# Peptides against a protein of PDB entry 4N7V: the designs that were tried, part 203

Target 1, 222 residues: chain A of PDB entry 4N7V
Amino acid sequence: TLRSITSPLVAHRLKPIRQKTKKAVVSILDSEEVCVELVKEYASQEYVKEVLQISSDGNTITIYYPNGGRGFPLADRPPSPTDNISRYSFDNLPEKYWRKYQYASRFVQLVRSKSPKITYFTRYAKCILMENSPGADFEVWFYDGVKIHKTEDFIQVIEKTGKSYTLKSESEVNSLKEEIKMYMDHANEGHRICLALESIISEEERKTRSAPFFPIIIGRKP

## One batch from the design tools (peptide; made by RFdiffusion4, then SolubleMPNN)

Design b2_p29_8_s4 (from b2_p29_8, 15 letters changed)
Fold by OpenDDE base, seed 5:
Structure b2_p29_8_s4 (fold): chain B 222 residues (1-222), chain A 29 residues (1-29)
Amino acid sequence: as target 1 above (222 residues)
Amino acid sequence: MEEEEFEKEMEEEKKKEEEKLKKLKELLE
């Protein structure tokens, strides 16, 4: 099943963006829907031959073939749906569309990893917890130039000198110089606080059923 | 495998769009 290889994409709270590749254009719309435009080149002109429009919660997929399958010239936005459209739920999406859905999902996940959910200013750094899940990215931008980027898979450190390295294990983290450990400790504390705030805010959001609380900014830059 | 090719493509696009996403992040803050 599609669900066995990916979860429904979640594009809520994401800002519009459009990314073009050779074979496709993926967009997050103002509506927070996600569109995958399949592009074909003919006579030096790019045409959109197929569009997958995915709801913001990833559960509904609308597929249409512009201009009766002849394609529509690639523009700055997806072509409008035609009268010949198919609508699927996530669980009943035909297998032939799974790769395209995965493409959209991966793009959304990438955008989410760069989309602030919580921004927390400390005395020493700007901390940012991102929207991606599970294992949201966490970035720490120290005011003195040190940068730490935590992902589910690694920790990237950029020192004041510009020296950059990646840590992929706890042992590597433990082998850090004491000076860097201080930054890491601060980053970890900021991370803990952001996660705690996320939990609290999410719970309150659930209870109130009000407008989204995220993204949120905590504190101010000194 | 098609999946490997797909992942490679996505990684390449991630690299290409990194600056764009960085700017987006700034806009979102």
Scores: peptide ipSAE 0.021, ipTM 0.554, DockQ to the pose 0.042
Fold by OpenDDE base, seed 2:
Structure b2_p29_8_s4 (fold): chain B 222 residues (1-222), chain A 29 residues (1-29)
Amino acid sequence: as target 1 above (222 residues)
Amino acid sequence: MEEEEFEKEMEEEKKKEEEKLKKLKELLE
């Protein structure tokens, strides 16, 4: 099943963007929907032959073929849906479209990993919890030039000298120099606080049924 | 505004990662 290889994409709170590759254009729209335009070149002109329009929650996929399959000239936005429209749920999406959906999902996940959800200023650093899930990326920019980037898979450290390295196990973290451990301890504290705030804010959003509170900025740079 | 400056910084970083994705994900097109 599609669900066994990917989860439904989540584009909520993401800003509009349009990214062109060799064979496709992927867009996040103002509506927070995601569009994949399949592009073919003919006579030095690019045409959109197929469009996958995916809902912001990833659960509905609308597929159409511009100009009855003849294609529509590539423009600054996806072409409008035609009369020949197919609509699928995530779990009923034909296998022939799975690769294209996966492409959209990976793009959205990358954008989410670079989209701030919580920005928290401490005495020593700017901390940022990103939108991707599970295991959101967490970045710490110390005012003295040290940077720490935590992901689900690794921790990247950039020292004041510009020396950079990646830690992939607890053993490697435990073997750090004491000076670097101090930065790591501060980063971990900031991370814990951001996760706690995320939980509290999300609960308040649920209770009040208000507009989204995210992204949020807490504190200010000294 | 301070928020706008933060967004600009994040958009620049996002663009760099999107270019990486462009090169690495060609096989998925």
Scores: peptide ipSAE 0.024, ipTM 0.524, DockQ to the pose 0.047
Fold by OpenDDE base, seed 4:
Structure b2_p29_8_s4 (fold): chain B 222 residues (1-222), chain A 29 residues (1-29)
Amino acid sequence: as target 1 above (222 residues)
Amino acid sequence: MEEEEFEKEMEEEKKKEEEKLKKLKELLE
């Protein structure tokens, strides 16, 4: 099943972006829908032959073939759906489209990992909790130049000198020199606070059913 | 577009995608 290889993508709160590769263009629209345009080059002109338009919650996929399947010249936005439109749910998406969906999903997940959900300024650092899930990325930019990047899989440390290393286990974290441990402690505290705030704000957002509260900025750089 | 070529492109573009998104992050922060 498609679910065995990916979850429905989630593009909520993401800013519009359009990224072109050689064979495809992926876009997040103002509507927070995601479009994958399949591109073919012919006679030095690029044409969009197929478009997957995915809902912001990833559950609905609309597939169409521009210009009656002849293709539409690549432009600065996806072509409008006019010809040969098919609509699928996530669970009913034909297998032939799974890799294209997966591409969109990976792109969205990457964008989410780079999209601030909570920005928290401490006395010593700018802390950022990202939109990706599960296990949102958490970045700490210390004002003195140290950077810590936490992901679900690892912790990356960049020291003032530019020296960079990755920690993949708690044992490695515990083996850090005391100076770096102080930064890590601060990062962890900032992370805890951001997670707590995320929970509280999300609950209030759910109750009010108003416009999204995120992204949010807490404090200001000293 | 050939599906196999698409899959190859997807794997090869991961690094480029990440680099481009770095700039996005800078803009959003």
Scores: peptide ipSAE 0.027, ipTM 0.560, DockQ to the pose 0.044; fails the geometry check
Fold by OpenDDE base, seed 1:
Structure b2_p29_8_s4 (fold): chain B 222 residues (1-222), chain A 29 residues (1-29)
Amino acid sequence: as target 1 above (222 residues)
Amino acid sequence: MEEEEFEKEMEEEKKKEEEKLKKLKELLE
Protein backbone atom coordinates (compact mmCIF):
# COMPACT_ATOMS: atom_id res chain seq x y z
CA THR B 1 0.00 0.00 0.00
CA LEU B 2 0.99 3.62 -0.42
CA ARG B 3 0.57 4.07 3.32
CA SER B 4 3.31 1.52 3.92
CA ILE B 5 5.87 3.76 2.20
CA THR B 6 4.61 7.23 3.17
CA SER B 7 1.96 9.05 5.15
CA PRO B 8 -0.32 11.66 3.59
CA LEU B 9 1.65 14.85 3.13
CA VAL B 10 0.73 17.88 5.22
CA ALA B 11 1.24 21.27 3.61
CA HIS B 12 -0.80 23.42 6.00
CA ARG B 13 0.77 26.78 6.88
CA LEU B 14 3.61 26.37 4.39
CA LYS B 15 4.65 29.31 2.24
CA PRO B 16 4.50 28.98 -1.53
CA ILE B 17 7.61 27.56 -3.18
CA ARG B 18 8.50 26.13 -6.57
CA GLN B 19 11.41 23.82 -7.30
CA LYS B 20 12.37 22.55 -10.73
CA THR B 21 14.32 19.44 -11.57
CA LYS B 22 15.09 17.99 -14.98
CA LYS B 23 11.87 16.01 -15.32
CA ALA B 24 9.59 17.54 -12.72
CA VAL B 25 8.53 20.70 -10.97
CA VAL B 26 7.15 20.53 -7.46
CA SER B 27 5.22 23.44 -6.02
CA ILE B 28 3.45 24.47 -2.88
CA LEU B 29 0.72 26.87 -3.97
CA ASP B 30 -0.85 29.83 -2.22
CA SER B 31 -3.78 27.52 -1.55
CA GLU B 32 -1.36 25.19 0.28
CA GLU B 33 -2.02 22.52 -2.32
CA VAL B 34 0.98 20.66 -3.70
CA CYS B 35 1.54 20.17 -7.41
CA VAL B 36 3.89 17.82 -9.20
CA GLU B 37 4.34 18.73 -12.84
CA LEU B 38 5.95 16.13 -15.07
CA VAL B 39 8.07 17.87 -17.66
CA LYS B 40 9.25 16.76 -21.09
CA GLU B 41 11.36 18.67 -23.57
CA TYR B 42 10.38 18.97 -27.23
CA ALA B 43 12.01 21.25 -29.80
CA SER B 44 13.98 23.09 -27.10
CA GLN B 45 10.78 23.87 -25.18
CA GLU B 46 9.69 22.29 -21.92
CA TYR B 47 6.12 21.02 -21.66
CA VAL B 48 4.04 19.84 -18.74
CA LYS B 49 2.55 16.49 -19.72
CA GLU B 50 1.03 15.40 -16.43
CA VAL B 51 0.04 17.13 -13.20
CA LEU B 52 -0.64 15.70 -9.78
CA GLN B 53 -2.45 18.21 -7.61
CA ILE B 54 -2.50 17.10 -3.99
CA SER B 55 -4.71 18.64 -1.32
CA SER B 56 -3.13 20.40 1.64
CA ASP B 57 -3.96 17.43 3.88
CA GLY B 58 -2.56 14.97 1.34
CA ASN B 59 -5.74 12.90 1.18
CA THR B 60 -7.01 13.91 -2.26
CA ILE B 61 -5.03 13.64 -5.48
CA THR B 62 -6.29 15.22 -8.68
CA ILE B 63 -4.52 14.09 -11.83
CA TYR B 64 -4.86 15.74 -15.22
CA TYR B 65 -3.07 15.80 -18.56
CA PRO B 66 -2.82 19.30 -20.08
CA ASN B 67 -4.09 19.69 -23.66
CA GLY B 68 -5.35 16.13 -23.77
CA GLY B 69 -1.87 14.81 -23.11
CA ARG B 70 -0.16 16.96 -25.74
CA GLY B 71 1.30 19.07 -22.97
CA PHE B 72 1.30 22.71 -21.97
CA PRO B 73 4.37 24.99 -22.10
CA LEU B 74 6.15 25.14 -18.76
CA ALA B 75 5.41 28.40 -16.97
CA ASP B 76 5.87 29.96 -13.54
CA ARG B 77 2.87 28.02 -12.20
CA PRO B 78 1.07 24.74 -12.91
CA PRO B 79 -1.35 24.74 -15.84
CA SER B 80 -5.01 24.88 -14.92
CA PRO B 81 -6.93 21.61 -14.98
CA THR B 82 -9.32 21.33 -17.92
CA ASP B 83 -10.53 17.97 -19.21
CA ASN B 84 -9.77 14.35 -18.41
CA ILE B 85 -9.44 14.91 -14.69
CA SER B 86 -9.16 11.95 -12.34
CA ARG B 87 -9.63 12.26 -8.60
CA TYR B 88 -8.33 9.73 -6.09
CA SER B 89 -8.15 9.36 -2.37
CA PHE B 90 -4.78 8.62 -0.82
CA ASP B 91 -5.67 4.96 -0.25
CA ASN B 92 -7.07 4.54 -3.77
CA LEU B 93 -4.21 6.17 -5.66
CA PRO B 94 -3.02 3.89 -8.47
CA GLU B 95 0.43 2.44 -7.89
CA LYS B 96 1.76 4.12 -11.03
CA TYR B 97 1.54 7.46 -9.20
CA TRP B 98 3.06 6.38 -5.87
CA ARG B 99 6.60 7.43 -6.74
CA LYS B 100 5.41 10.88 -7.75
CA TYR B 101 3.39 11.24 -4.57
CA GLN B 102 6.39 10.17 -2.52
CA TYR B 103 8.46 12.82 -4.28
CA ALA B 104 5.94 15.47 -3.29
CA SER B 105 5.79 14.15 0.26
CA ARG B 106 9.55 14.25 0.75
CA PHE B 107 9.72 17.76 -0.62
CA VAL B 108 6.96 18.94 1.69
CA GLN B 109 8.63 17.30 4.67
CA LEU B 110 11.90 19.06 3.83
CA VAL B 111 10.14 22.42 3.58
CA ARG B 112 8.40 21.73 6.88
CA SER B 113 11.74 21.03 8.58
CA LYS B 114 12.83 24.56 7.62
CA SER B 115 9.52 26.30 8.35
CA PRO B 116 9.20 27.94 11.77
CA LYS B 117 6.15 26.95 13.78
CA ILE B 118 7.18 28.57 17.07
CA THR B 119 9.93 31.16 17.46
CA TYR B 120 10.93 31.75 21.07
CA PHE B 121 13.41 34.41 22.17
CA THR B 122 15.17 33.78 25.45
CA ARG B 123 17.74 35.85 27.28
CA TYR B 124 20.50 33.92 25.56
CA ALA B 125 19.12 32.55 22.29
CA LYS B 126 16.57 32.48 19.51
CA CYS B 127 14.80 29.11 19.61
CA ILE B 128 12.77 27.73 16.70
CA LEU B 129 10.47 24.72 16.63
CA MET B 130 9.82 23.67 13.02
CA GLU B 131 6.70 22.33 11.30
CA ASN B 132 7.90 18.83 10.44
CA SER B 133 6.56 15.72 12.13
CA PRO B 134 6.95 13.38 13.86
CA GLY B 135 9.74 14.85 15.99
CA ALA B 136 9.93 18.43 14.75
CA ASP B 137 13.35 19.94 14.19
CA PHE B 138 14.44 22.37 16.89
CA GLU B 139 17.10 25.02 16.32
CA VAL B 140 18.78 27.26 18.88
CA TRP B 141 20.86 30.24 17.85
CA PHE B 142 22.71 31.66 20.84
CA TYR B 143 23.53 35.34 20.66
CA ASP B 144 27.18 34.60 21.40
CA GLY B 145 27.50 32.46 18.28
CA VAL B 146 26.83 28.92 19.54
CA LYS B 147 24.27 26.97 17.51
CA ILE B 148 22.39 23.77 18.29
CA HIS B 149 20.20 21.87 15.84
CA LYS B 150 18.11 18.98 17.16
CA THR B 151 16.38 16.47 14.89
CA GLU B 152 14.77 13.10 15.42
CA ASP B 153 18.05 11.48 14.39
CA PHE B 154 20.84 13.70 15.70
CA ILE B 155 22.00 16.83 17.47
CA GLN B 156 24.39 19.15 15.67
CA VAL B 157 26.53 21.58 17.66
CA ILE B 158 28.40 24.55 16.24
CA GLU B 159 30.73 26.20 18.74
CA LYS B 160 31.84 29.85 18.86
CA THR B 161 35.00 28.95 16.99
CA GLY B 162 32.98 27.45 14.16
CA LYS B 163 33.87 23.92 15.19
CA SER B 164 30.98 21.64 14.28
CA TYR B 165 30.11 18.11 15.34
CA THR B 166 27.12 15.76 15.38
CA LEU B 167 25.83 13.69 18.28
CA LYS B 168 23.88 10.53 17.40
CA SER B 169 23.59 8.77 20.74
CA GLU B 170 22.89 9.51 24.37
CA SER B 171 26.40 8.45 25.28
CA GLU B 172 27.84 11.13 23.03
CA VAL B 173 25.56 13.73 24.58
CA ASN B 174 26.64 12.65 28.05
CA SER B 175 30.31 12.96 27.08
CA LEU B 176 30.03 16.65 26.19
CA LYS B 177 32.30 19.16 27.89
CA GLU B 178 30.69 21.00 30.77
CA GLU B 179 30.72 24.34 28.97
CA ILE B 180 28.80 22.80 26.05
CA LYS B 181 26.36 21.07 28.40
CA MET B 182 25.31 24.49 29.63
CA TYR B 183 24.22 25.41 26.12
CA MET B 184 22.55 22.03 25.70
CA ASP B 185 20.65 22.47 28.95
CA HIS B 186 19.35 25.83 27.77
CA ALA B 187 18.43 24.38 24.38
CA ASN B 188 16.57 21.51 26.03
CA GLU B 189 14.65 23.90 28.25
CA GLY B 190 13.71 26.03 25.26
CA HIS B 191 12.62 22.88 23.45
CA ARG B 192 10.44 21.78 26.36
CA ILE B 193 8.79 25.19 26.50
CA CYS B 194 8.12 25.24 22.75
CA LEU B 195 6.54 21.79 22.89
CA ALA B 196 4.37 22.85 25.81
CA LEU B 197 3.30 26.01 23.99
CA GLU B 198 2.55 24.02 20.85
CA SER B 199 0.21 21.79 22.82
CA ILE B 200 -1.56 24.69 24.50
CA ILE B 201 -1.93 26.73 21.32
CA SER B 202 -3.15 23.72 19.34
CA GLU B 203 -5.82 23.08 21.94
CA GLU B 204 -6.96 26.70 21.75
CA GLU B 205 -7.08 26.45 17.95
CA ARG B 206 -9.34 23.42 18.30
CA LYS B 207 -11.65 25.25 20.68
CA THR B 208 -11.91 28.47 18.71
CA ARG B 209 -12.12 26.81 15.27
CA SER B 210 -10.65 29.99 13.83
CA ALA B 211 -7.73 30.74 11.55
CA PRO B 212 -4.49 29.02 12.54
CA PHE B 213 -2.45 30.66 15.28
CA PHE B 214 0.83 29.35 13.91
CA PRO B 215 3.41 30.48 13.12
CA ILE B 216 3.87 32.35 16.38
CA ILE B 217 6.67 34.41 17.91
CA ILE B 218 7.19 34.51 21.67
CA GLY B 219 9.42 37.11 23.30
CA ARG B 220 11.41 40.00 21.88
CA LYS B 221 14.10 40.22 19.30
CA PRO B 222 17.55 40.82 20.82
CA MET A 1 23.04 37.73 16.75
CA GLU A 2 21.13 40.24 14.68
CA GLU A 3 17.72 39.10 13.50
CA GLU A 4 18.45 39.83 9.86
CA GLU A 5 21.66 37.82 9.97
CA PHE A 6 19.84 34.92 11.57
CA GLU A 7 17.09 34.92 8.96
CA LYS A 8 19.68 35.06 6.20
CA GLU A 9 21.51 32.06 7.60
CA MET A 10 18.27 30.11 7.97
CA GLU A 11 17.41 30.83 4.36
CA GLU A 12 20.85 29.70 3.24
CA GLU A 13 20.47 26.42 5.12
CA LYS A 14 17.04 25.89 3.59
CA LYS A 15 18.52 26.41 0.13
CA LYS A 16 21.29 23.91 0.82
CA GLU A 17 18.81 21.22 1.82
CA GLU A 18 16.61 21.99 -1.17
CA GLU A 19 19.60 21.61 -3.46
CA LYS A 20 20.46 18.28 -1.88
CA LEU A 21 16.93 17.06 -2.45
CA LYS A 22 16.99 18.40 -6.00
CA LYS A 23 20.16 16.50 -6.82
CA LEU A 24 18.86 13.31 -5.25
CA LYS A 25 15.56 13.49 -7.09
CA GLU A 26 17.27 14.18 -10.39
CA LEU A 27 19.27 11.02 -9.92
CA LEU A 28 16.10 9.04 -9.23
CA GLU A 29 14.09 10.48 -12.14
Scores: peptide ipSAE 0.023, ipTM 0.516, DockQ to the pose 0.047; fails the geometry check

## One batch from the design tools (peptide; made by RFdiffusion4, then SolubleMPNN)

Design b2_p30_1_s1 (from b2_p30_1, 14 letters changed)
Fold by OpenDDE base, seed 4:
Structure b2_p30_1_s1 (fold): chain B 222 residues (1-222), chain A 30 residues (1-30)
Amino acid sequence: as target 1 above (222 residues)
Amino acid sequence: DEEEDEEDLKKFEEELDKKYEEEIEEELAK
């Protein structure tokens, strides 16, 4: 099943973006829907032959073939649905579209990993909890130039000198120089605070049924 | 095709990282 290889993509709260590749254009729209445009080149002109429009929650996929399948010239936005429109749920998506959905999902997940959910300014750093899940990325940009990037899989450290290294185990973290440990301690505290705030804010958001509370900024720029 | 998609995503990640770094640097320079 498609579910066995990917989860429904989640594009909520993502800013519009359009990324062109050789064979496709992927977009997040103002509506937070995701579009995959399949591109073919004929006589030095690019045409969109197929479009997958995926709902913001990833559960609905609308597939259409622009201009009766003849293709529509590639533009700055996806062509509007016209002819040969099919609508599928995530679990009913034909296998021939799974790869395209998976590409969209991976793209969205990447964008989410770079999309701030919570920005927290401390005395020493800008801390950012990202939108990706599970295990949201957490970045700390110290005002003195040190950078720490935490993911579910690793911690990357960039020192003031520009020296960069990746930590993949607790043992490696414990072996850090004392100077770097101070930065790590601050990063971990900022991370804890962001996670706590996320929990509290999400609970209030659930109760109020209001517009999304995220993204949120805590503190002020230096 | 899967390899191409992976390369495209990697390139995009690098572009996003660069953009993000530039934005942070601009903010820190204020």
Scores: peptide ipSAE 0.029, ipTM 0.585, DockQ to the pose 0.700; fails the geometry check
Fold by OpenDDE base, seed 2:
Structure b2_p30_1_s1 (fold): chain B 222 residues (1-222), chain A 30 residues (1-30)
Amino acid sequence: as target 1 above (222 residues)
Amino acid sequence: DEEEDEEDLKKFEEELDKKYEEEIEEELAK
């Protein structure tokens, strides 16, 4: 099943974006829907031959073929669905569309990893917890120029000198110089706080019927 | 046609991973 290889994509709270490659265009719309446009070139003109439009919660997929399958000229936005529209739930999506859905999901996950959910200013750094899940990316920008980027898979450190390196194990973290450990300790504390705040704020959102709380900014740059 | 579509998708994914991460960061920073 599709569910065995990917979860429904989640595009909530993401800003609109449009990225074009040679063969496709992927977009997050103002509606937070995700569109994959499949592009073909004829006589030096690009045409959209197929569109997958995925709901913001990833559970509904609308597929259509512009201009009766002849294609519609590529524009600054997806063509409107007018011809031979098919609608599927996530669990009923035909297998022939699974790779295209996975692509959309990966794109959304990448965008989420770069989208701030919580920004927290400390005495020493700007800390940012991102929207991706599970294991959200966490970035720390120290005011003195040191940078730490934590992902589920690694920790990247950029020192004041511009020297960059990646840590992939706890042993490598433990082998750090004491001066770098101080930055790491601060980053870890900031991370802990952001995760705690995310939990608390999410619970309050659930209890209220107000506008979404995220993204949030906590504190200010000193 | 399906094989062409699979190859097109693979190239699209590779282009996204290699080229557009920086562009996405710039776009999201605006």
Scores: peptide ipSAE 0.027, ipTM 0.589, DockQ to the pose 0.170; fails the geometry check
Fold by OpenDDE base, seed 3:
Structure b2_p30_1_s1 (fold): chain B 222 residues (1-222), chain A 30 residues (1-30)
Amino acid sequence: as target 1 above (222 residues)
Amino acid sequence: DEEEDEEDLKKFEEELDKKYEEEIEEELAK
């Protein structure tokens, strides 16, 4: 099943973006829908031959073939759906479209990992909790130039000198020089606070059933 | 085809990282 290889993509709260590759254009729209445009070149002109339009919650996929399958010239936005539109649920998506859905999902997940959910200014750093899940990325930009990027899989450190390295185990973290450990301690505290705030704010958002509370900025740059 | 998709995503990630670093550096320089 498609569910065995990926979960429904989640594009809520993401800003519009359009990325062109050789074979496709992937877009997040103002509506927070995701579009995959399949591109073919004929006589030095690019045409959109197929479009997958995926709902913001990833559960509905609308597929259409522009201009009766003849293709529509590539533009700055997806072509409008016309005739012969097919609509599928995530669990009923034909297997021939699974790779295209997976590509869209990975693209959205990457965008989410670079989309601030909580920005928190401390005395020493700008801390940012991202939108991706599970295990949201957490970035710390110290005002003195040190940078720490935490993911579910690793921690990247960039020192003042520009020296960069990646840590993949607790043993490696414990082997850090004392100066870097101080930055790591601050990053970990900022991360804890952001996670606590995310939980509290999400609960209040659930109760109110109003407009989204995220993204949010806490504190101010010194 | 799968390798091409991975390469495209990797390139996109590098572009996003570069853009993000530039934006933050500009903000910190103010």
Scores: peptide ipSAE 0.030, ipTM 0.584, DockQ to the pose 0.761
Fold by OpenDDE base, seed 5:
Parts: sequence; structure tokens; C-alpha cells
Structure b2_p30_1_s1 (fold): chain B 222 residues (1-222), chain A 30 residues (1-30)
Amino acid sequence: as target 1 above (222 residues)
Amino acid sequence: DEEEDEEDLKKFEEELDKKYEEEIEEELAK
């Protein structure tokens, strides 16, 4: 099943974006829907042959073939749905579209990992907890030029000199220079605070049934 | 058509993994 290889994508709270590749264009719309446009080139012109439009919660997939499958010239936005529209639920999506859905999902996951959910300004850094889940990315931009990027899989460090390296284990973290450990300690504290705030804010959202509280900015840049 | 679509998608995924981290950061920062 599709569910065995991916979960429904979640595009809530994501800003509109359009990314073109050689073979496809993927977009997040103002509606928070996700569109995958499959592109073919004919006579040095790019045409959209197929569009997958996925709902913001990932549960509904609308598929259409612009201009009766002849294609529509590639533009700055997805072509409007045509008369030949197929609608599927996530669980009823034909297998031939699974890879395209996975592509959309990976794109959304990447966007989420770069989309601030909580921005927290400390005395020394801008801390950012991202929208991806589980194990949201956490970035710390120190005002002196040091950067720390934490993911579920690794920690990237960029030193003041521009030296960059990746840490994949606790042993590697423990082997850090003392100066870098100070930055890591600050990053970890900022991370803890962001996670705590996320929990509290999410609980209040649940209770109030109000508009989303995220993204949120806490503190001010010094 | 399906095989061509699979190859196209693989290439697209590879392009996404390499380019998208930088381009997304720029676009999302706007």
C-alpha cells in the first residue's frame, strides 16, 4: 500500500513556493495544496502533461491532464484543472501515481525542515525550530558567525572560520573542542526551550480551537 | 511512458536532494 511507504503529506502553515526541475515542477500554493506538474519538452517549449494536486492534509489527490493530454505550456503556476479530472483518496491512489506522490511528500518534508515553527532570539543566537516531524530540525545562528544545525540524523557545525563538519554520534559530540562545546550547550538549551514552548502552545491551540498560533517569534534580536 | 516517468522521477529526486536545500532556503527567506 502507499501507506506502507509514506504517510500523507502535511503542507499546513507552509508558505507558497515553486520549484522547477528538468522533468517536473513542484509547488505549494496559497491554499497550502501541493501540485506536481510533469513537464515534457517539445520543439524547445516545455509543456505540462500531467498534474497531481494534493490537498494540504495529503488525503485527497486530484489528477488531470491539461489540454486533453496534449499538454499546456509551462507557466508561472499550475494549469487549471481540465474536464478530465480524477480524484482519489490517499488509500485509493493508483500505484502508478505512488512515486509522484512520494516526490511531493519528500518535497514537502524538505520545505518543512526549512520552515520556522518557533523562532527564539537569545542573547547570543537566533534559534529556529522547524516544522518537520518527528524530530524537527533545529538551527542556531550565532551572531558571531557560528552555526549549528541539528537534525534527527546528525549535527552540522559551521565555525567562525567557515570550517564545516558533521557529527553523527554522541562520541563525536563529546570530542568537540571546548570552545565549540560552549556553542553546543547554548544550542541545546535553546532547543529544549523551543520544544517546551511548542508543547505548551500546541496544547493551548487544542484548547482554544482558534487559528494556528504558529509560526511564533519569541524575543528580539539584540 | 511509465518507465520513462520512473527515470524522470529518480533524476528529479536526485536534483531535489542536491539543489533544493540551497534554493529553498533562499525562497523561504523571502
Scores: peptide ipSAE 0.031, ipTM 0.572, DockQ to the pose 0.170; fails the geometry check

Design b2_p30_1_s2 (from b2_p30_1, 12 letters changed)
Fold by OpenDDE base, seed 5:
Structure b2_p30_1_s2 (fold): chain B 222 residues (1-222), chain A 30 residues (1-30)
Amino acid sequence: as target 1 above (222 residues)
Amino acid sequence: DEEEDEKELKEFEEELEKKYEEEIEEELAK
């Protein structure tokens, strides 16, 4: 089943974006819906032959073939749905569309990993907890030029010199120079605070049933 | 072919990562 290989994508709170690959254009709309436009080239012109429009919660997929399947010229936005519209739930999506859904899902996950959920300004850095889950990305931009990027899989460090390296184990983290450990300690503290705030804010959102509190900014840049 | 589909998906992911990481950050910062 599709559910065995991916969960429904979640595009809530994501800003509109449009990205073109060789064979597709993927978009997040103002409505927070996600569109996959399948692109073919004919006579040096690109045409959209098929569109998957996925709801913001990932549970509804609308598929249509622009211009009766002849294709519509690629534009700055997805073509409007025409005739021959099919609507599926996530669990009822035909297998032939699973790969395309995965494209959308991976795109959304990438966007989420770059979308601030919590921005926290410390005395030394801008800390950012991202929207992706589980194991949200956490970035720390130190005002002196050091950058730390934490993911579920690795920690990337960019030093003042521009030297960049990736750490994939605790052993590698422990082998860091003392000067870098200070930055890591600050990053870890900022991360802890952001996670704590996320928990508290999410609980308050649940209680109040109000508009989303995220994204949120804590503190001010010095 | 599941293997071919997985390969194409991986290639797509790699393309997204290479092309869009910086561009996405720039667009999302606006």
Scores: peptide ipSAE 0.023, ipTM 0.588, DockQ to the pose 0.211
Fold by OpenDDE base, seed 4:
Structure b2_p30_1_s2 (fold): chain B 222 residues (1-222), chain A 30 residues (1-30)
Amino acid sequence: as target 1 above (222 residues)
Amino acid sequence: DEEEDEKELKEFEEELEKKYEEEIEEELAK
């Protein structure tokens, strides 16, 4: 099943973006829907032959073929749905579209990993908890040039010199230079605070049943 | 096709990472 290889994509709270590749254009719309435009080139002109429009929650996929399947010239936005529209649920998506859905999903996951959910300015750094899940990325950009990027799988450190290395175990973290440990301690504290805030804010969102509170910025750059 | 698509996705990932790094650096420079 599609569910066995990917979960429904989640594009909530993502800003509009459009990314072109050789064979496709993927977009997040103002509506937070995701569009995959399949591109073909004819006589040095690019045409959109097929569009997958995926709902913000990833559960509904609308597929259409612009200009009766003849294709529509590639533009700055997806072509509007025309005749012969097919609508599928995630679990009923034909297998022939799974690869395209996976592409959209991976794109959205990447965008989420770079989309701030909580921005927290400390005395020393800009801390950012991202939108991806599970295990949201957490980035700390110290004003002195040190950078720490925490993911579910690793911690990347970029020192002032530009030297970069990745830590994949607690033993490696424990073996850090004392000077770097200070940055790590600050990063961990910022992370803890962001997670605590996320929990509190999410609970208030649930109670309020109104517009999303995220993204949120706490503090200001010194 | 799959290998090419995977390559394009990786290139996109790198470009996207670079873009966001630049945006963060610009904000830090303010």
Scores: peptide ipSAE 0.021, ipTM 0.566, DockQ to the pose 0.819
Fold by OpenDDE base, seed 1:
Structure b2_p30_1_s2 (fold): chain B 222 residues (1-222), chain A 30 residues (1-30)
Amino acid sequence: as target 1 above (222 residues)
Amino acid sequence: DEEEDEKELKEFEEELEKKYEEEIEEELAK
């Protein structure tokens, strides 16, 4: 099943973006829908032959073939759906479209990993919790030039000298120099605080049923 | 056709990964 390969994409709170490759264009719309445009070149002109429009929650996929399958000239936005539209739920998406969906999902996940959900200014650093899940990326930019980037898979450290290295295990983290451990401790504290705030704010969002509270900024740069 | 589609999607993914490191940060910061 598609669900065994990927989860429904989540594009909520993401800013509109459009990225073109040779054979496709992927977009997040102002409606927070995600569009994958399949591009073909004919006579030095690019045409959109197929469009997958995915709902912001990833659960509904609308597929259409512009201009009766003849294609529509590539523009600055996806072509409007025509009369011949197929609509699928995530669980009923035909297998032939699974790879295209996976692509959209990976794109959205990447955008989410770069989208601030919580920005927290400490005395020593700017901390940023990102939108991606599970295990949101967490970045710490120390004002003295040290950077720590935490993902679900690794921790990247950039020292004041510009020396960069990646840690993939707890043993490697424990082997760090004492000076770097101090930065790591601060990063971990900031991370804990951001996660706690995320939980509290999400609960309040659920109660109020209002506009999203995220993204938020906590504190001010010194 | 399926193999070509697979190759096309792989190339697309590789191009995206490369572009994202450079362009996404600028657009999302606006």
Scores: peptide ipSAE 0.025, ipTM 0.579, DockQ to the pose 0.189; fails the geometry check
Fold by OpenDDE base, seed 2:
Structure b2_p30_1_s2 (fold): chain B 222 residues (1-222), chain A 30 residues (1-30)
Amino acid sequence: as target 1 above (222 residues)
Amino acid sequence: DEEEDEKELKEFEEELEKKYEEEIEEELAK
C-alpha cells in the first residue's frame, strides 16, 4: 500500500512556493495545496501534460490532463482543472501515481525542514525549530558567528573562522574541543526548550481550537 | 511586510533550487 511507503504529506502553515525541475514543477499554493505538474518539451516549448493536485492534509488527490491531454503551455502557475478530473483518497490512489505522490511528499518534507515553527532568541543565539517531522531540524545561529545545524542524522558545525564539519556519532561529539562543547551545550539547551514549548503550545492549541499558534517567536534579539 | 515576505520567499526558492534540485530529480527518477 502507499501508506506502507509514506504517510500523507502535510503542507499546513507552509508558504507558497514554486520549484521547477527538468521533468516537473512542484508548487505549494496559497490554499496550502500541493501541485505536481509533469512537463514535456515539444519544439523547444514546455507543456504541462498531467497535474496532481494534493490537498493540504495529503488525503485527497485530484488528477487532470490539461487541454484534453494535449498539454498546456507551462506558465507561472498550474493550469486550472477542466474536463476529465479524477479524485482519489490517499488509500485509493492508483499505484501508477505513487511515485509522483512520493515526489511531492519529499519536496514538502524539504520545505518543512526550512520552515520555522519556533524561533527562540537566547542571550547568545537565535534558535530555530523547523516544521519537519519526526525529528525536526534545529538550527542555532550564534551572534558571534558560530552556527550549529542539528538533523535526525547529523550535527553540522560552522566555526567563527568559517571552518565547517559534520558529526554523525556521539563519540565525535564527545571528542569536540572544550570551546566548541560550550556552544553545543547551549544549542542542546535551546533545543530542549523548543521541544518543551512545542509540546505545551500544541496542547493549548488543541484545547482552544483557535487559529494556528505556529509559527511562533519567543523572546527578542538582544 | 509584503515586500519583505517576497524577498524571503525569493531567497528561500533560490536556496531550494541550489541545494535540493538534484535530490528532487533523483526522487522523481526512482
Scores: peptide ipSAE 0.020, ipTM 0.548, DockQ to the pose 0.037; fails the geometry check

